# Peptides against a protein of PDB entry 4KTY: the designs that were tried, part 23

Target 1, 266 residues: chain A of PDB entry 4KTY
Amino acid sequence: YVLNDIGVIFYGEVNDIKTRSWSYGQFEDGILDTCLYVMDRAQMDLSGRGNPIKVSRVGSAMVNAKDDEGVLVGSWDNIYAYGVPPSAWTGSVDILLEYRSSENPVRYGQCWVFAGVFNTFLRCLGIPARIVTNYFSAHDNDANLQMDIFLEEDGNVNSKLTKDSVWNYHCWNEAWMTRPDLPVGFGGWQAVDSTPQENSDGMYRCGPASVQAIKHGHVCFQFDAPFVFAEVNSDLIYITAKKDGTHVVENVDATHIGKLIVTKQI

## One batch from the design tools (peptide; aimed at target 1 F136)

Design b2_p14_8_s2 (made by RFdiffusion4, then SolubleMPNN; from b2_p14_8, 10 letters changed)
Fold by OpenDDE base, seed 4:
Structure b2_p14_8_s2 (fold): chain B 266 residues (1-266), chain A 14 residues (1-14)
Amino acid sequence: as target 1 above (266 residues)
Amino acid sequence: SHALDLQKIVDELK
């Protein structure tokens, strides 16, 4: 989880699982320096740089460009002008070195690119880390722990009534650390996500969220446990929006989200 | 990655 500089990232569809190689390159020249530079750009207090909780949270924020001119600009519209298409990246090294050289955010990334770069960042700083792929990953945009699907009376989806979405897959990271700020038993793997999805107390970041806590339905623990929980376990709520303005829950599906969660053990 | 077409999911429910 620290020494391996090449990995495999799972992606695609749940019924058509694909893999791509990713070079983390945490030992390559200039990469450690770049990771330190990232923390410098974040103006991270030196006293916190030895704390994996703080480091992973800062990394979550800084690997994306939002808020703080971090490493990567995300793009999902299939228009990648003025940069590199997300699919063209094969590893973290070129991205991080470009960031260090240009001192400007690198274009462009999607979830696996964010996860790849974040994995390098964590491993480079001695934090055991792995990439996790969740198929049928929910994006709860309004923090209600539901994936809301609004329907018109004719049965057509109304995509304007919510910003909730379901992704074919989503990649994030798990980082290994103790959690003295949480009750006993909630250390170990912590979910952290650098893909800009939701604002977390002022900036686009996510985690660390205790995997054990989430697994047992404890969403009250810092950080961002409700959001991560929703990604893997939210119910699909089918809501018919009536012409009179009333909402009627037509169906609930508790099995659709998080059909498969895959991670590498080595 | 991409957001799924929710209409397809809904249609499967019907």
Scores: peptide ipSAE 0.571, ipTM 0.932, DockQ to the pose 0.852
OpenDDE base, seeds 1, 2, 3, 5: peptide ipSAE 0.555, 0.396, 0.394, 0.392; ipTM 0.933, 0.846, 0.843, 0.839

Design b2_p14_8_s3 (made by RFdiffusion4, then SolubleMPNN; from b2_p14_8, 11 letters changed)
Fold by OpenDDE base, seed 5:
Structure b2_p14_8_s3 (fold): chain B 266 residues (1-266), chain A 14 residues (1-14)
Amino acid sequence: as target 1 above (266 residues)
Amino acid sequence: SSALDLNEINKKLK
């Protein structure tokens, strides 16, 4: 996981799975220095830099530009006039080197770009890491572990009330580490995500969340386990918002979210 | 720079 400098990222839809190559380039000239620079920009103390828990959490914050002028600016509006469209990137090296040179966030990324750059960051710092793609990935905005879909009486989605959303696919990372801060058995793969989705204790970051903990429903374990759990396991709750202000649960779909989770084998 | 591939773009589903 650390030595492989070229990867495959899965994307598309569950019924139309696509793959793209991504060059991580963790051994390329200037990349390690850039990763150190990223931690410097985060004002990470030296003692924390040896802790993969802290490093991965800081990385999840700093690979996105939000809050801290980190590496990548996300854009999903199909208008990329002031930078490079997300699909134009083929690897992490150009992005990281541009960030180091310009000292400004690089435009633009989407989930696989964030995941690609974050994977480079982790691997460069000696943390085993892989990219995970989740099809029908939920984005829980209110931390209730479910997707609340509000419908008008005519059956159309009420966009004002519906804050939660579902991605056709989403990419994040898993990093391998011990978790001495958690009970025994919850080390190993940890979900970390640098795509700016939700605020986690003051910053757009996510993880590390124990994959084992999430698998067994232990959402109380730090960090951001409820959010990651919701991404892969939340129920869709269809709620009719009546004109009188009352809400009626019309349907519950427990099968829609997280239909397929894919990662490349090495 | 590569051309934009709209098939790669993330989409929010409703």
Scores: peptide ipSAE 0.266, ipTM 0.801, DockQ to the pose 0.069
OpenDDE base, seeds 1, 2, 3, 4: peptide ipSAE 0.216, 0.249, 0.236, 0.248; ipTM 0.775, 0.784, 0.788, 0.794

Design b2_p14_8_s4 (made by RFdiffusion4, then SolubleMPNN; from b2_p14_8, 9 letters changed)
Fold by OpenDDE base, seed 5:
Structure b2_p14_8_s4 (fold): chain B 266 residues (1-266), chain A 14 residues (1-14)
Amino acid sequence: as target 1 above (266 residues)
Amino acid sequence: SYALDLQEIVDSLK
């Protein structure tokens, strides 16, 4: 997980799974230096740089440009006139070296680009890491562990009331570490995500969240376990907003979110 | 990646 410098990222649809190669290039000239530079830009204390919990959390914040002039600017509107389309990237090296050279955020990324760069960052710093793809990945916007779909009485989605969304797929990272800050048994793989989705205690970052904790329904553990849990296991709640202002739960679907979670086997 | 059309999800389950 640390030594592999080329990987495969899964994407597309659950019924039309696609793969793309990604060059992590963690051993390429200037890449480690750039990772250190990223931590410098984050003003990370030297004492914290040996702690994978802190490093992965800082990395999740700094790989995206939000808040802190981090590495990548996300774009999902198919307008990439001021940079490189996300699909044009083939690896992390060019992105990281551009960031180091320009000292400005690089345009543009989407989830697999964020995950690719973040994977390089983690591996460069000796943290075992892999990319995970979740199909039908929920984005819980109000932190209630549900995917709330509000409907008009005629059955049409009320887009104004519906704040949550579902990605066709989403990529994030899992990093291997001990979690002395958690109860015994919740070390190992930790979900971390650098794609800017939600604000976590003041910054667009996510994790580390214990995969074991989430798997067993323990969402009370830091960091961002409820959000990650919702990404993979939230129920779809169909709520009819009646004309009189009342809300009625019409249906609950526990099978739609997180239909498939895949990672490359080494 | 893209956000799914929630109406399509709703319709598929009806």
Scores: peptide ipSAE 0.593, ipTM 0.941, DockQ to the pose 0.883
OpenDDE base, seeds 1, 2, 3, 4: peptide ipSAE 0.588, 0.191, 0.578, 0.568; ipTM 0.940, 0.808, 0.937, 0.933

## One batch from the design tools (peptide; aimed at target 1 Y11 C111 V166 Y169)

Design b2_p15_1 (made by RFdiffusion4)
Pose (drawn by RFdiffusion4):
Structure b2_p15_1 (pose): chain A 261 residues (1-241, 247-266), chain P 15 residues (1-15)
Amino acid sequence: YVLNDIGVIFYGEVNDIKTRSWSYGQFEDGILDTCLYVMDRAQMDLSGRGNPIKVSRVGSAMVNAKDDEGVLVGSWDNIYAYGVPPSAWTGSVDILLEYRSSENPVRYGQCWVFAGVFNTFLRCLGIPARIVTNYFSAHDNDANLQMDIFLEEDGNVNSKLTKDSVWNYHCWNEAWMTRPDLPVGFGGWQAVDSTPQENSDGMYRCGPASVQAIKHGHVCFQFDAPFVFAEVNSDLIYITAHVVENVDATHIGKLIVTKQI
Amino acid sequence: TQYKLSLQDIRDDFL
């Protein structure tokens, strides 16, 4: 989780698992300096850089280009003007070195690309890290921790009213650290996510959220645990437009995986 | 490879 500079990112389907190799390259010339440059650009106060909670949260904001001209721009537009399609990248090095050289956000990325770059950032600084993949990952748009699926009278999905969504898969990172800001028992792996989905305190960032706190539903503990809980375990609520028609308690988060040791 | 699932298809499979 610190010294391995290559890895595997899982994707596809639960019974059709695909792998994508990834070069983290945290030891390559120019990468460590690039990680320091990322924190400088984020205008991160130096006095907080010894705190992995802060470093990881800043990283979750700065790895994406929204709000702060950070590292990577997301796209699903099937055109990818003036850049590289997200699927073309095979590691983090070219992205990070291009960012340091050009001093401009790099185009383009999707969730595994954000996760690969963020993983490089964490391991390079010495924060143990890994990439996790969540199949059938929920995206909660109204912060009620459930998927609200609105149905027309005919029983079909009303695409105008329905805003929540579900991904075939989503990848984020876990960072290892104590959580002196939380009661004892909530350190260890913290979910951190640099893929923009929902604002957290006015910026696209997510975490660190204690995985242990998410497991027992104690999502009151900072940061962004309710959103992460919703990604892995929200119920699907079918609502006819308002009457609750049905509840699917098993669709979301069918499987979560990471590379073995 | 990453995309949003059709909520209609999810609905049809649920039924």

Design b2_p15_1_s1 (made by RFdiffusion4, then SolubleMPNN; from b2_p15_1, 9 letters changed)
Fold by OpenDDE base, seed 1:
Structure b2_p15_1_s1 (fold): chain B 266 residues (1-266), chain A 15 residues (1-15)
Amino acid sequence: as target 1 above (266 residues)
Amino acid sequence: DQYVLDLQEILKEHK
């Protein structure tokens, strides 16, 4: 098969879908070497480097700088004084080569930058990969598969009690692999995410999670299936926090999260 | 850019 070195990433709003070109550059000089360097920095055993399950999980951890001085530092506060604004990147090559040269995390990225670099990493190592964009992407931070929105008695959102959040959009990757560690039928596309969102057994990483398993509501399979499921299928639970300390569920909305999921290479 | 949605706005749309 032939791997494309240029792709399109979807972003923006659900009612105003935008696209950006991204150069993966997996065949450019120094890129494969950098991917091997990333695995070296992760202290990944040589025996595991041929296993796409282990490689994709390590990649999801190492493409972000958290925990292990990985490739990219995320920033979402619109202040990028000590690096490059996320929107200024046009591909993976400059980021990866800078990381290899400086041996320090590169600033800055957001989800599509993480996904772009991760896509290059996966493809360099022979793992078929694509980028997925989810609009109204939930961030469940208490692992209950719900978006709990707490309301004051006046009907306004209680931001102190509300810990869960929703991205306007979020990008992650799907990697193609067999899953001998899962029941038959749950191989194929696996969701993996290098954007640092939640801690997964000690590190900011996510996946591989079987897309087929998630589509059928099976969240009991490794890795991080509940989190990925919640990103695309969480119900909004509106809870009124009364002054007396009691909580009352006012409403449930099952239509807002995961309004649109877009990917190329259908 | 990617950003966190205002839940208050989502609430308004829900009603």
Scores: peptide ipSAE 0.601, ipTM 0.923, DockQ to the pose 0.912
OpenDDE base, seeds 2, 3, 4, 5: peptide ipSAE 0.215, 0.099, 0.590, 0.094; ipTM 0.772, 0.726, 0.919, 0.706

Design b2_p15_1_s2 (made by RFdiffusion4, then SolubleMPNN; from b2_p15_1, 7 letters changed)
Fold by OpenDDE base, seed 2:
Structure b2_p15_1_s2 (fold): chain B 266 residues (1-266), chain A 15 residues (1-15)
Amino acid sequence: as target 1 above (266 residues)
Amino acid sequence: MQYRLSLQKILDEHK
């Protein structure tokens, strides 16, 4: 999880799983220096750089450009005229070296690009890390652990009221660390995500969230456990918004979100 | 590429 410099990232659809190679290149010239530069740009105190909890949280913020002029600019509009299309990247090296030389965010990335670069960052700093792909990945916008799908009175989706969404797939990272800030048993793999999705205490970042805590429904544990829990375990709640302002729950689907979670072993 | 699913399509499949 630290020594492998080439990996496989799963993507596509749950019934048509695809794989792409990704070169992490954590041993390439200038990459470790760039990772240290990233922490410098984050103005991270030296005292915290030995703490994987703080490092992974800072990394989740800095791999995306939001808030802090971090590494990657995300784009999902299929218009990439001012940079490189996300699909053109084959590894982390070119992205990180461009960031270091230009000192400006690199365009553009989507989830697997963010996850790939973040994986390099973590591994460079000695944190065991892997990429996780979740098919039918929920994006809960209001932190209620549900996918709220609002319906018009005619039964069709009200896109204006519906703020939550579902990705066909989403990639994030798991980092291995102890969690002395949590009760015993909640160390090990921690979910961290650098794709800018939700604001977490003032910044677009996510994690570390204990995978064990999430598996057992302990969403009260820092950091961002409710959001990660919702990504993999949200129920679809179909709600009819009546003209009088009342809400009626029409249906609940507990089978759609998180249909498959895949990660490469070793 | 990563994209957001059509919730209307999901709804229709649920029916």
Scores: peptide ipSAE 0.618, ipTM 0.944, DockQ to the pose 0.928
OpenDDE base, seeds 1, 3, 4, 5: peptide ipSAE 0.611, 0.605, 0.616, 0.613; ipTM 0.946, 0.941, 0.946, 0.944

Design b2_p15_1_s3 (made by RFdiffusion4, then SolubleMPNN; from b2_p15_1, 5 letters changed)
Fold by OpenDDE base, seed 1:
Structure b2_p15_1_s3 (fold): chain B 266 residues (1-266), chain A 15 residues (1-15)
Amino acid sequence: as target 1 above (266 residues)
Amino acid sequence: MQYKLSLQEILDEFK
């Protein structure tokens, strides 16, 4: 089979879907060497470098700079004074080569940049991978599989109490692998995410989580299945926080999260 | 660009 070195990433709004070209460049000079360097920086045991489960999990941690001085620094505040705006990148090659040369994290990325670089990393190491875009992507920060939206008594959102949030869109990766550590039938596509969102057992990383398991509501399987499940299937729980400290569930909305999930490779 | 949605706007649309 032949792996494509150029792809399309979906982004924008659910009612205004946009596409951008991304050059993965997994065959370009120095890119494979850089991917090996990334694993070296992670101090990954040689025995695990042939295991796609371990490689994808390490990759999800190392493509972001948090914890381990990995590849990319994320920024979402529209201030990019000390680097390159996320929208200026057109592919993975420049980012990876800069990381290898400087040996310091590259600024800056957002989800599609993380996903693009991660896709290159996976493909370089022989792991089939694709990018997935989820519109109205939930960010559950307390691992309860719900989007808890707290309301003032006047009915408006209480931003101080509300910790969960929703992305207009979010991109992550799916990597193809067997999962001998899971029950039969839960191999194949595994969700992995290098965008730093939540801590997973001590590091900002996510996955691999079995897509088949998640589709069937099985969130008990490693790794980070509850978080990925919540990204695509959380209910919005509207809770009134009364002045006396009591909480009352006012409404439940099961229609707003994960409105559309798109991937180029069918 | 990627950004967090206004939860107030989501609520208003739900009502």
Scores: peptide ipSAE 0.639, ipTM 0.950, DockQ to the pose 0.920
OpenDDE base, seeds 2, 3, 4, 5: peptide ipSAE 0.620, 0.599, 0.608, 0.622; ipTM 0.947, 0.941, 0.941, 0.946

Design b2_p15_1_s4 (made by RFdiffusion4, then SolubleMPNN; from b2_p15_1, 7 letters changed)
Fold by OpenDDE base, seed 1:
Order: structure tokens, then sequence, then C-alpha cells
Structure b2_p15_1_s4 (fold): chain B 266 residues (1-266), chain A 15 residues (1-15)
């Protein structure tokens, strides 16, 4: 059982798939110590540190800086004046060591950077993990499992009413573990995401959500299954908002979201 | 880089 310390992350567009190498460096000096430090900063009970469910959930919260001064600050506005551009990172080691040294969040990351660092964290702690890329990844922000696109009467998008959005691509992690808290058959790969997208019971975190449960349409199981389901399987609902305040569903598109999901270690 | 798609553009492709 040898864990790879170098991997490939898929990104780009669905019609122009790109790959980048990422050095996880889970065996490098100081990295395990940093992962333990992350759990210390999270004030995680010692009794829970051997539970991959708790560890992965804490990791999803702590790899992002929101709420708890975790590892990475996200930025998507193409302004990186106070740190390192996300594209400049080539691996997890420099990020984690900087965090340990400075004891402050590291700037900046986007989804693949979050996923890369999170992958290192999981692997360091003995949790099998891989990165998944989803093209046309939905961001449902009202937990209705739909991408609601509101239209003006002239047919243009009403940006004020439309709160949901779609990423060109999004990366998250899958972690392998048993799920004794779920029905039999829903262990194995669990979706976990450290990119700060939505609040989950008080902080920006996501998962673990059973991949098998989601594939079979079961979104009632912890944690954050509805959100993960929506990322890969939301229907686009086009709604005309009339001047009189009424809403009319004009069209439904079930083919746009989750056009391609790619991962290594098939 | 990762970015949010233009919903207007998605709409155009849908029609």
Amino acid sequence: as target 1 above (266 residues)
Amino acid sequence: DQYKLSLQEILKKHK
C-alpha cells in the first residue's frame, strides 16, 4: 500500500480539458506535524482524531481560512496583491509549511489548490484520498437542488434575483472510509470539499457525503449530500419574473450540470 | 483559473 506523493489534477473547460501536476508531499519533513497542528488549531478532541468521518469534516473546514483562521484564503477576482496567485502553487508542501511557520492563513487558493492541500492532509493522516474534477459544477445556494435562473420579461438574466451559479469546473476530494453512521452499502468513497462555498451547520465545510448514496439519489444522509448532489445533478430552471411579481417556469434543462466528472485512480 | 460561467451565455446556448 504505497501512496503517491505526486498527482495530476484536471481543470479547464469541458471542451478543452487540461491537466496539471501537483506534489502532495505527504512524506516530506514537517508536513505530518503541520497536519497535527491544523487539528490542534481546530481544537479537535483527541478521541476524534482517529475517526476519518470527524477528521475529514474538520479538514474540510480547516483547509479554508474562513471561520477559524485555517490554511488557505480563496480568491477569484484576479487580484492577488497580498500573496501568491493560485496558479503559482505547484504542490502542498510550501503552503502547509508557510502556514505552520506564520500561523496565519496563506494567500491565495482556488478549488484545485484547496483540493491539493486537502488531499495531502487526508493522506498524511492515513485516509485514502483522491481529487475529483466536475465540469459545469453547480453552486446551489438555497438548498433546493435546482439551479434557478431568473429571467426578465425581455429574456435576459435577472442577476439580482438569480443567486445560484455555475463553475466552469470545480475540484473536491473523495476520501475512503467506512460509514457506520449510514445504512450498509454507503461506505467507501465520500465526497469532502474544503473550498469555501456554503455554510454547513455554522461554518464553511462540506462532507463527508456518501458517493454511493448520491449516485442513487439519496440526499437525506449526512453530511451535505444535497449540496454535493446539486453540484453534479442540478436541473437548470428558467423562470420568468414578471413585472406583476408572478413567476413562470419557461424551461428546464437537465443536461448542463455535471457534464463530465473526472478523477484519477479509476 | 476557476470562474463562474455567464448565465446569459448558458441561456443563449440553451435556446
Scores: peptide ipSAE 0.606, ipTM 0.921, DockQ to the pose 0.919
OpenDDE base, seeds 2, 3, 4, 5: peptide ipSAE 0.598, 0.597, 0.582, 0.606; ipTM 0.920, 0.920, 0.913, 0.922

Design b2_p15_2 (made by RFdiffusion4)
Pose (drawn by RFdiffusion4):
Structure b2_p15_2 (pose): chain A 261 residues (1-241, 247-266), chain P 15 residues (1-15)
Amino acid sequence: YVLNDIGVIFYGEVNDIKTRSWSYGQFEDGILDTCLYVMDRAQMDLSGRGNPIKVSRVGSAMVNAKDDEGVLVGSWDNIYAYGVPPSAWTGSVDILLEYRSSENPVRYGQCWVFAGVFNTFLRCLGIPARIVTNYFSAHDNDANLQMDIFLEEDGNVNSKLTKDSVWNYHCWNEAWMTRPDLPVGFGGWQAVDSTPQENSDGMYRCGPASVQAIKHGHVCFQFDAPFVFAEVNSDLIYITAHVVENVDATHIGKLIVTKQI
Amino acid sequence: SYEAKANAIMKYNTV
């Protein structure tokens, strides 16, 4: 989780698992300096840089280009003007070195690309890290921790009213650290996510959210635990437009995996 | 039926 500079990112389907190799390249010339440059550009106060909670949260904001001209721009537009399609990248190095050289956000990425770059950032600085993949990953748009699916009278999905969504898969990172800001028992792996989905305190960032706190549903503990809980375990609520028609308690988060040791 | 409804909100990543 610190010294391995290559890895595997899982994707596809639960019974059709695909792998994508990834070069983290945290030891390549220019990368460590690039990680420091990322924190400088985020205008992160130096006095907080010894705190992995802060470093990881800044990283979750700065790895994406929204709000702060950070590292990577997301796109699903099937055009990818003036850049590289997200699927073309095979590691983090070219992205990070291009960012340092051009001093401009790099185009383009999707979830596993954000996760790969963020993983490089964490391991390079010495924060143990890994990439996790969540199959049938919920995206909660109204912060009620459930998927609200609105149905027309005919029982079909009303695409105008329905805003929540589900991904075939989503990848984020876990960072290892104590959580002196939380009661004892909530350190260890913290979910951190640099892929923009929902604002957290006015910026696209997510975490660190204690995985242990998410497991027992104690999502009151900072940061962004309710959103992460919703990604892995929200119920689907079918609502006819308002009457609750059905509840699917098993659809979301069918499997979560990471590379074996 | 509920499977088709669930699929209507699905989004996809490309690798």

Design b2_p15_2_s1 (made by RFdiffusion4, then SolubleMPNN; from b2_p15_2, 8 letters changed)
Fold by OpenDDE base, seed 3:
Structure b2_p15_2_s1 (fold): chain B 266 residues (1-266), chain A 15 residues (1-15)
Amino acid sequence: as target 1 above (266 residues)
Amino acid sequence: KIEEIKNSIMRYETV
């Protein structure tokens, strides 16, 4: 989980699982220096750089360009006019070295690119890390642990009110660490995500969230456990807005989200 | 119709 510099990322559809090779390159020349540079750009205190909780949270923020001119600019518009298409990347090294050289965010990434670069960052700094893929990954936009689907009276989706969405798949990272800030039993694998999805206390970042806590429905523990829980276990709530202003729940689907979570065993 | 609704909220990675 630290020493392997080549990995496999799962992607595609739940019924057509695909794998992509990714070169992490955490031991290549300039990569450690770049990871240190990333923490410098984040203005991270030296005292915090030995704490995997702080490091992983900072990495989650800094691997994306939002807020802080971090490493990667995300794009999902299928144009990618001012950079490299996300599908063209084969590893983390070129991205990190470009960032270090240009001192500007690198364009462009999608979830597996973010996860790949973040995995390099974590492993380079001695934090055991792996990439996980969640199929039918929910994006809860309003932090209510539900996928709220608003319907018109005719049964069609109200696109203006419906803000939540579901990714066909989403990749994030799990980092291994103790959690002395949490109750006993919630150390081990922690979910961290550098793909810019939601704001967490002022920045686009996610985690570390205890995987054990999430598995047991404990969403009260820092950081971002509700969001990660929603990604893997939110219900689809079909809501009809009535003419009288009331909302009526028409249907609930507890089976659509988080159909499969997979990671490469090392 | 439920399937159509489910499809309407889906987002897709490029690959």
Scores: peptide ipSAE 0.636, ipTM 0.961, DockQ to the pose 0.822
OpenDDE base, seeds 1, 2, 4, 5: peptide ipSAE 0.615, 0.636, 0.606, 0.634; ipTM 0.956, 0.960, 0.954, 0.960

Design b2_p15_2_s2 (made by RFdiffusion4, then SolubleMPNN; from b2_p15_2, 8 letters changed)
Fold by OpenDDE base, seed 2:
Structure b2_p15_2_s2 (fold): chain B 266 residues (1-266), chain A 15 residues (1-15)
Amino acid sequence: as target 1 above (266 residues)
Amino acid sequence: KNKEIAESIMKYETV
């Protein structure tokens, strides 16, 4: 989890799982220096750089360009006219070296690119890390731990009212660390995510959230446990918006989200 | 390559 410089990222559809090779290159020339530069750009105090909780949280913010001119600009518009299409990247090295040289955010990334670069960052700094792919990954944007799908009376989705969404797949990272800030038993793997999805206390970042806490429904534990819980376990709530302004729950699907979570072991 | 690029792009699901 620290020494492997080549990995596999799972993507595609749950019924047609695909794999992509990714070169992490954490030992390549200039990569460690770039990771240190990233922490410098974040204005991270030296005292915090030895704490994997702080490092992973800062990394989740800095691997994306939002808020702080971090490493990668996300784009989902399928144009990519002023940079490299997300799927053209084959590893982290070129991205990180470009960022260090230009001192400007690199274009463009999507979830697996963010996860790949973030995995390099974590491993380079001695934090055991892996990439996780969740198929049918929920994006809760109102922090209510469920996917609210609003329907018209005819059964069609009301796109104006429906703000929550589901990705066909989403990639994030798990980082191994102790959690002295949590009760005993909630160390180990922590979910962290550098794809800019939601604001967390003023910045687009996510985690570290205890995987054990999430598995046991402890969403009150820092950081961002409700959001990560929703990604893997939210119910779909189908709500009919009636003409009189009332909302009626028509159906609940507890099986759609998080159908498969995959990671490479070792 | 173009097919791979198109297929690897993450998409919102239609629910």
Scores: peptide ipSAE 0.165, ipTM 0.746, DockQ to the pose 0.133
OpenDDE base, seeds 1, 3, 4, 5: peptide ipSAE 0.141, 0.164, 0.121, 0.107; ipTM 0.726, 0.751, 0.736, 0.705; seed 5 fails the geometry check

Design b2_p15_2_s3 (made by RFdiffusion4, then SolubleMPNN; from b2_p15_2, 8 letters changed)
Fold by OpenDDE base, seed 1:
Structure b2_p15_2_s3 (fold): chain B 266 residues (1-266), chain A 15 residues (1-15)
Amino acid sequence: as target 1 above (266 residues)
Amino acid sequence: KSEEIKNSIMRYETV
């Protein structure tokens, strides 16, 4: 998970799983320098740079441009007039080298691009890392561990009543590390996500969240475990919003979110 | 094309 410089990213739909090759290039010229530059831009102290918990958390913030002029600007509007369409990237190297050269955020990325660049960052710094794809990935915006779908009385979805959403698929990273800050048994793979989705203590970042903790329902463990848990295990709650302001739960689907989680094995 | 790999927000109907 450190030495492999070429990977496969899963995308598409649950019933039509697709793969894309991605060149991580963590050993290419200038990439290590760029990773150090990223940490410099984050104003990360030298003592923290040896801690994979801190490094992965900083990386999750800095791979996206929000807050700190990090590496990638996300765009999902199909208008990429001021940069490169997300689908045009084939690896991390060009993105990172452009960032280092221009000293400005690179346009544009979506989840797999963020995950690809973040994977390079982690591997370059000696942190074992892999990309994970979650199909029907929830974005819980109000931290209630459920995906609220509000319906009008006629049954049509009212998207204005919630900021919750579901991605057809979403990619993030898992990084391998010990977690001395958590109880024994919650080290190993940690979910980290550089796609800017939610604010975590003032910055768009996510993780590291213990995969073992999440699997066992321990969402109280730092960092961002409730959000990551919700991505993979939210219940869909269909709520009819009546004109009188009354909310009625019409249906609950506990199986839809996180329908399939895929990662490449070595 | 970008549409094939693009991740997108799902829309749901009443079940």
Scores: peptide ipSAE 0.340, ipTM 0.814, DockQ to the pose 0.082
OpenDDE base, seeds 2, 3, 4, 5: peptide ipSAE 0.288, 0.288, 0.324, 0.308; ipTM 0.804, 0.804, 0.807, 0.809

